# Designs tried in a protein design run: peptides against a protein of PDB entry 6DSZ. Part 83

Target 1, 361 residues: chain A of PDB entry 6DSZ
Amino acid sequence: NYVVTAQKPTAVNGCVTGHFTSAEDLNLLIAKNTRLEIYVVTAEGLRPVKEVGMYGKIAVMELFRPKGESKDLLFILTAKYNACILEYKQSGESIDIITRAHGNVQDRIGRPSETGIIGIIDPECRMIGLRLYDGLFKVIPLDRDNKELKAFNIRLEELHVIDVKFLYGCQAPTICFVYQDPQGRHVKTYEVSLREKEFNKGPWKQENVEAEASMVIAVPEPFGGAIIIGQESITYHNGDKYLAIAPPIIKQSTIVCHNRVDPNGSRYLLGDMEGRLFMLLLEKEEQMDGTVTLKDLRVELLGETSIAECLTYLDNGVVFVGSRLGDSQLVKLNVDSNEQGSYVVAMETFTNLGPIVDMCV

## One batch from the design tools (peptide; made by RFdiffusion4, then SolubleMPNN)

Design b2_p13_4_s2 (from b2_p13_4, 6 letters changed)
Fold by OpenDDE base, seed 2:
Structure b2_p13_4_s2 (fold): chain B 361 residues (1-361), chain A 13 residues (1-13)
Amino acid sequence: as target 1 above (361 residues)
Amino acid sequence: SSSDLSTPGTLPV
């Protein structure tokens, strides 16, 4: 009887930060296949709090705070379309992860999208949006008292959605997405009517974006709008203002992940397929009427890390680099560069043992 | 500027 000690997954496939354990605690949550790891960020570093086995591979992991909640809730969707909303509860030394709501969101009819599962949450917590199948947008209404996650589909005319986000500052839940058609890649917006279960015309669109536009970042107020990241360009659009940059340094490798640093969306971390870490900066201009507009976009190379699958800015210039292909890292961003011009210093490295082949013997 | 990278926080410097 060989007790094969099942090695725990080490490859990171998602990470998020927020206030999950309490209103005051800063947490790092890490998805490693079927395992959720919960840490508290402390002055001494990352303190492990709980590991949770999930009923499948984590495909979506998002923190959100519904109105009247003191702390964040966690939405998880698995690769087998099992959805849940989780709450952290602590009573003395007893730590429980409570399922507030659950459901299976699999459709009997639909082609799974080749670009995989996308899950997004409305910033005002009105709904969850899911792109699971081509030509369908699934909506899960968020209701506090509902223990059963019910979903409905809205038909998308755009069959080849590349990425999608909810916008900030919208009266109705509004999605912004990059899609591909025979003419190229485009950006479009739709309002989501929960009442009528349909799309309404969104506030803006941009036809003929960069051919390799792959990522949408929703920008919070006061800027609003979205950033579109391509292979060669970074574009901002909010309906009234358009601004594009084409920094030569981003052409060398594809940007594959991002994370917001500032709550107001003034800075974002960007990671590419070579493990380069960038800062995207949104420069503000205050107008005479007191409105804030985007003046410029700037990209700065910070340094090199493991190839990020996900990035999470924690605090005090500390960043978690979640890697699937290499070792995950905790890195420090310094104010001053080293002799090589790098602002990045590795603080801790988390060994990735690679794909665990579960040999069912 | 790179000087704006530091936020007041709890993690070790």
Scores: peptide ipSAE 0.017, ipTM 0.548, DockQ to the pose 0.113
Fold by OpenDDE base, seed 1:
Structure b2_p13_4_s2 (fold): chain B 361 residues (1-361), chain A 13 residues (1-13)
Amino acid sequence: as target 1 above (361 residues)
Amino acid sequence: SSSDLSTPGTLPV
């Protein structure tokens, strides 16, 4: 009996950092196809806690903390539209991953979007938003007592959404999205009414952004608003302030992922298709009334890593580089550059053995 | 086999 130990997946397709195991623990969660790996971040490195098999490829993985929860919950959506909300529970040495809620969010009618599945969570945990199909925005209301994930669709007039996020600091849940029409790419906002199950007009829009604008970053307070990443430009908009930069260094390769470093949104990591790691900096200006406004945007090249599918800042200048095409890495960001001008030092490398060929036996 | 992340990469405090 050859126990063919099925090779574990090694290619990373998602990663997230938060407080999943406890309120005090910092966790790294890694999605490797159908496998979820849970680590605790310690002064000694990554401590493995648990591995979880999912009933499909993980397409969305997001941590969120509803009001009255002491630790984060995990939202997962699979490529087959199975949604769940997971909770970590430990009792002594016994570790359980509990499904608090589940559902299938597949529609019988709709064109699957060419840009794939997008899943987002409102920062105030009022809802989950899903872009699964062209011309539809699916909403899952977040209710603490709801064990069955029920969703409804809102019609989007904008058929070709590129990326979408929920904004911070909005009285109602508000989405910001890049969309394409025959005239080019644009940014628009909508408020989401849970009561009426419709969109209301959002606080702002920006027509005719860069033709290759591909990513939306929602910026926390005190700045608020969004960053739009293109091929040649990075733009900030919050309704009142607009600022754009076109640093020549980003034109060399397409930025494909991002992660927030500071809780206040002052810094973001950016990764490109060549494995270059950048820092995007938001320079603040403090007004006499105590308000904080954006003064400037700056991009710095930190160094080179494996080609990131996802990035997550852990703590103390340590970053996890999740790679699908190469080896995943733990890297240290230094204040001073090395002799080669790099601020990045590889701490640990995780060998990628390539895609598991599902041998249908 | 758990891939032992057994090399303590010291996350500097």
Scores: peptide ipSAE 0.007, ipTM 0.439, DockQ to the pose 0.104
Fold by OpenDDE base, seed 4:
Structure b2_p13_4_s2 (fold): chain B 361 residues (1-361), chain A 13 residues (1-13)
Amino acid sequence: as target 1 above (361 residues)
Amino acid sequence: SSSDLSTPGTLPV
């Protein structure tokens, strides 16, 4: 009996940073197909804490902190539509990952969206939103005491949603999404009524965005609003202010992932299909009334990494580059460039052995 | 202006 030690998956398909193990610990969570890896970020590097097998390929992995929780909870959705909310619990040396809530969110009817599963969490932790099927938006209310994840669908008139996020600073949970119709790509917002289980008109819309607009970034307060990433342009909109840039450098390769660096949304990492790492900067203008407005958007090329499937800023200029196609990396962002003009230094490289080819012997 | 790309934190410099 050759125990083919099934090589652990090495391709990264998601990563997130937060405070999962404790309120004080900074964690890196890495999704590798069905495997969740949990690290503590330390001054010595990444300390492995736990590995967890999931009942399917991880499609969504998001940390969130409901009101009254001291640490983050983890939402996971699998490609088979199994949803769970996980809590880390340590009792001495015993480490348990507790399922706080679970459910299957699969519908009997609906066309699975070609752009895959999207899962988002309201910044105020009122609900989880899921785009699983064309013309449907699934809502999971976040109630403290519910061990069973109840979900309902809201019909979405926009059949071809490209990306969706919850906005910050909204009285009601508000989604912002890019969609495509026969006239092009557009941005729209909806408020989500939990009570009526319907969409209300959102605060703003932007028709006829760039044809290749592919990502929505929700921007925290004080700016609020959203960034829309295209092939040729980056746009900001918050209902009152619109700003667009078209830096020539982003036209060379498609931006495929992003991560917020600053809690206030002043900086974002962007990764493209060539492994170029960019910083998107939101320049502030403080008004005399104390309001903060966006003055400008700027993109800076930082350097080159492995082709990122996901990015997460850790701390102290350290970034985890999760790669599906190449080796994942821990990289340092420097203030000063090297002789080649790069601000990126690889600290550690994690070998990607590729897809587990089930060699059926 | 070199954007401050680093935040002070727990990871080594």
Scores: peptide ipSAE 0.008, ipTM 0.531, DockQ to the pose 0.098
Fold by OpenDDE base, seed 5:
Structure b2_p13_4_s2 (fold): chain B 361 residues (1-361), chain A 13 residues (1-13)
Amino acid sequence: as target 1 above (361 residues)
Amino acid sequence: SSSDLSTPGTLPV
């Protein structure tokens, strides 16, 4: 009897930071295939709190705080389209992960999108949006009393969505997405009507973006709008203001992940396929009327890490680098560069033992 | 200069 000790998954496929265990605790949540790891961020480092087995590979993991909740809730979608909303509950030493809501959001008909599952949450927590299938946008309304996650589809005319986000500061839930058609890649916005279960025309669009535009970042207030990341360019658009940069340094490798550093959207971490870590900076201009506008965009090379599948800023310049291909890391961002010109120092490394080959016995 | 990378927080400086 070879007890094949089922090796725990070590490859990271998602990470998020927020206040999941309490309102006061800063948490790092790590998705490793079917496993969710929950840590508390402490002055001594990461303290493990709980590990949770999920009913499938985690495809989406997002923290959100509905109005009137004291702490964040966790949305998870699995690769088998099982959706749940999880709550952390502690009662003395007893730690429970409560399923507040669940559902299966699989459609009987649809072509699974080649770029995989995208899951997004409206910043005002009105809905969850899912791009699971080409030509469909699935909406899960976020109602407090629903134990069963009900979803509906809205037809997208745009069959090849590359990335999608909800915008900030919108009266109605508004998506911004990059899509491809025979003419190239474009950016479009739609308002999502829950009542009519349809899209309305969004506030803006940008036709003919960079051919390799791959990511949308929704920018919070006061800037609003979105950042579009390509292979050669980074663009900002909010309907009124457009700005583009083409820093030569980003052409060397494709940017594959991002994370917001500042709550106001002034800084973002960017990771590329070579493990280079960048800071994207939004330079502000204060107008005489007290309005804040984007003055410029700048990209700075910080250093090199493991190839990030996901990035999350914790605090004090500490970043978690979640890696699928290499070892995950805690890294420190320093103000001053080392002798090699790097602002990045590895604090801790988490060994990746590679993919668990599910030997179907 | 990426000078203000430090946010007050819990992890060691």
Scores: peptide ipSAE 0.013, ipTM 0.554, DockQ to the pose 0.112

Design b2_p13_4_s3 (from b2_p13_4, 7 letters changed)
Fold by OpenDDE base, seed 1:
Structure b2_p13_4_s3 (fold): chain B 361 residues (1-361), chain A 13 residues (1-13)
Amino acid sequence: as target 1 above (361 residues)
Amino acid sequence: AKSDLSTPGELPV
């Protein structure tokens, strides 16, 4: 009896932190191809709680908390366009992961976008947005009683969307996106009308951003707006304030992932293609009326890690570095540098055995 | 100013 122990996938392709198991638990969720791993973050480290097999490669994994929920729900989209909303339930020692809603969001017509699947959730949990196909933005309305994820498409005039996020602090759900046209890369905003199933004009736009602008970060209140990350520059815009920096250190390697450290959006982790870990800082200025404005942007090199596919700040200066190409790591960020000038200390390393080649015999 | 990376939380400082 050859027990072919199917080797578990080890390459990480997504990670998220939040309160999934309870309102009080801090969780780390890790996507490894078709596998979801759920941990509780404890004073002793990561405690494994559950592992779940999905019916396809996880392409999107996002936590969100609808109004009146005590804990986060999990949205998953697979590479085969199967969408689900998952809830964690525990009854004594019995752990169950319940599908609250599911659906297939594949279109019969459309060109799959070359930049892959993008999935985003409105910060007020009004909708999920999906960029699956060129010239289409798919909307899944979030309704508490809806067991079937119904989606509709809105036409995008901008055929080549690079990245898209929902903005914070908007009366209507508002997207901010980087797109490419024959004139270069640009940033635009649209309001999303659920009622009319159309786009309205957004609050602002920025034409002719950096040619390699690749990522949008939505900044929470009190700053609001977005950060645009390029190859050479990092820019902030909120409609009223624009600020750009071009730190020479980011030109050495492309920034490929980011994660928010502070709930107020004052700090972000950035990871590049060489495994360098940066902190992006938003320096605040408090006005006499109590409003907070952006004073400056700063980038600091923290140290080196495995090449991050995804980053997530946990708590107490601990970061999970999800790697596809190397070993994933749990790292500690220190206030003081070591003798080598690094603020990063590896706490735990998770061996990556590489891709399981499904030999279709 | 160095970034204060110390956040109070469940993991040991």
Scores: peptide ipSAE 0.027, ipTM 0.618, DockQ to the pose 0.107
Fold by OpenDDE base, seed 5:
Structure b2_p13_4_s3 (fold): chain B 361 residues (1-361), chain A 13 residues (1-13)
Amino acid sequence: as target 1 above (361 residues)
Amino acid sequence: AKSDLSTPGELPV
């Protein structure tokens, strides 16, 4: 009996930052296949708090704070469509991860999307949205007392959704998505009616975006709207304002992940397939009426890291680079560049031992 | 110290 001590997964496939252990603690949560690692971010680095085994590969991991919660809750969806909402509970030295709600959201009918699972949470915590299957948008209403995650589908006319987010500052939950049709890629918005279980027309659309438009970033207030990232261009749209840039530097490699730095959406980290780390900046213009509008978009190369599967800004210029292909890193962003012109310094490296070959013998 | 994401540490930009 060879007890193959199953090596713990080391490849990172998701990361999120928030206040999961307490209202005061800054946490880094890392998804490594079926494993969830919970850290407290300290001045000395990452302090491990707990490891949690999940009932499948983590496909979605998002922190959210419903009204009346003192700390963030964790939504997890597995690749086998098991959904749960988790709460961290500490009682002295006893640490428990409590399942507040769970459910299986698999449909018996539907084509699994080739672009994989997308899970998003409304910024006002009204619902979770899931793109699991082509031509369907699944909605999980967020009700405080519901231990059973109930979902329903809304038909999506756009069969090939590339990415989707909930927008900020919308009276009704509103999605913004990039989709592909025979004419190219487009951006559209829909309001989600929980009552009628249908889509209503959203506030705006943008037809014929860049052919390789791959990501939607929902921008918080005061800007609102969304950023659309392509291979050659970055565009902003909020219904009233449109702005596009085509910085030559992003054309060299596909941007594959992003993370918001500032709560107001003024800065975003971008990571590409070469491990280049960028800052996307939203330049403000204050109008005479006190309204804040987008003046310009700027992209700056910060340096190079491991190829990011996910990025998360922690604090004080510290970024976690979650890598699937290479070693994950804790990096520091410096004000001044080094001799090589890099603003990035590796603080800690987390060895990736590669894919666990489950030799089922 | 409360890590406050709203207190940007020294960032390059």
Scores: peptide ipSAE 0.045, ipTM 0.652, DockQ to the pose 0.242
Fold by OpenDDE base, seed 4:
Structure b2_p13_4_s3 (fold): chain B 361 residues (1-361), chain A 13 residues (1-13)
Amino acid sequence: as target 1 above (361 residues)
Amino acid sequence: AKSDLSTPGELPV
């Protein structure tokens, strides 16, 4: 009996950064199929803290900090619709991952969406939103004392949601989403009423966006609004301001992931299907009244990495490149380019052994 | 244009 020690999954399917282990620690959390890896980011690099086996493939992994929590909590949704909220607790050398809340959010009726599971958290931690099924938006109200994740569905008229995010700076939880209909792709917003369990009209919409618009980025204050990323264009909209760019360099390969660099949303990393790493820059204009508006959008090619499934800016120009298809990398962004014009330097490479195809012999 | 990149430094401790 060769106990083939089932090789731990190496393909990364999600990553997130935040303060999970403590208020002061910067963590990198990596999802590798059913495995969650927790690291502390240190001056020496990534220090492993704990690994957690999940009861299913991790489909959503998001850090969030409810009001009155000292550190971030972790929301996980599995591909089998098991949801949990996890808390890190350490007592001396004893490290526990505590389930604060759990639930199964599977519906008996619904068509699973072809674009997969989307999970989002309201920036004010009022709710979790889930796009699991066509024509449904599931809401999990966030209540501090609730150990049972109760969810309800709101009907979406828009059956083909491509991507969805919660917006920042909204009085009520507000979603922004790209959807497709027979006329093309569009962006719409809805306010989510927890009380009435319905959608209200959102602050804005943008009909007839780029046909290949695939991602929504919610932009923090002071800018607010959203960035819509397509194949050929990047657009910004906040209800009052619209701006679009079509940099030729992004047409070469589809942008597939993004990560916010600055807390104020001034910079985003973008990764494409060729492993090109870009910086999206939001140039600010300060008005005489002290309001900040978006002046311009700019895209810069930084260099090449492994094909990113996810990107996470850590600090001091260090980026984790989570790859599903290739080796994950820790890379450094330099202020000055090398002789080849690249700003990217690989610091560490994490070998991806690929899916162990269990060849049933 | 010079890229508005983070200053090279150590990782947070």
Scores: peptide ipSAE 0.026, ipTM 0.589, DockQ to the pose 0.091
Fold by OpenDDE base, seed 3:
Structure b2_p13_4_s3 (fold): chain B 361 residues (1-361), chain A 13 residues (1-13)
Amino acid sequence: as target 1 above (361 residues)
Amino acid sequence: AKSDLSTPGELPV
């Protein structure tokens, strides 16, 4: 009896940072196929706390803090459309991951979107949004007492959504999305009415964005609005301010992931398909009335890493580079460049043994 | 010195 100890998955397909184990702990959560790894970020490095087996490949993993929660909750959606909200609970040495809510959000009717599953959470924790199927936006209202995740669909006229996020600073939950039609790619916003279960007209739109616009970043206050990342350009729009840059350096390889560094949305890490790590900077201008507006966008090359599937800033200039194709890394961002002009130093490397081929036995 | 990963540090940009 060869107990083939099923090798644990090593390829990273998602990572998030937040306060999951406690209000004070900084955590790194790593999705490796069906496995969730939970770390505490410490002065000594990553301390493993718990590993959790999930009933399917993790497709969405997001931390969120509902009003009156002391720590973050974890939303997970699997590739089989099993949704759950998880809470970390510790009592002395006993560590439990509690399912606060769960549900299956699969529809019997719908075309699964070619760009895969998108899951987003409203910054005010009013709802979860899911783009699972073409022409549908699924809403899961967030209710503390609801152990059963109930969802409803809103019809999208835009059949080919590329990416979608909830905006910050909106009275009603508002989505911003890139979509493609026969005329090109466009950005649109919708308010989501939980009451009426419909879309209302959003605050702004931008028609005819770059043809390869692929990602939406929702920008926190005071800037608000969204960043749209393309192949050749990065654009910002908030309804009142529009700004676009086309830095030649981003044209060399497709940006595939991003992570916010500053809570105010002044800086973002960007990773491309060559493993280049960039910083996107939002330069502020303070107006005479005390309003903060975007003055400019700037992109700086930091260095090279493993090809990121996901990025997350931890603390002290340390970044976790989650890689599916290569080794995952902890990297340090230094103030000064090395002799090669790189600001990036690898601190730790996590060997990727490749995808576990599900041998159907 | 092991950089304290739990203390805020300066970024290059």
Scores: peptide ipSAE 0.030, ipTM 0.679, DockQ to the pose 0.439

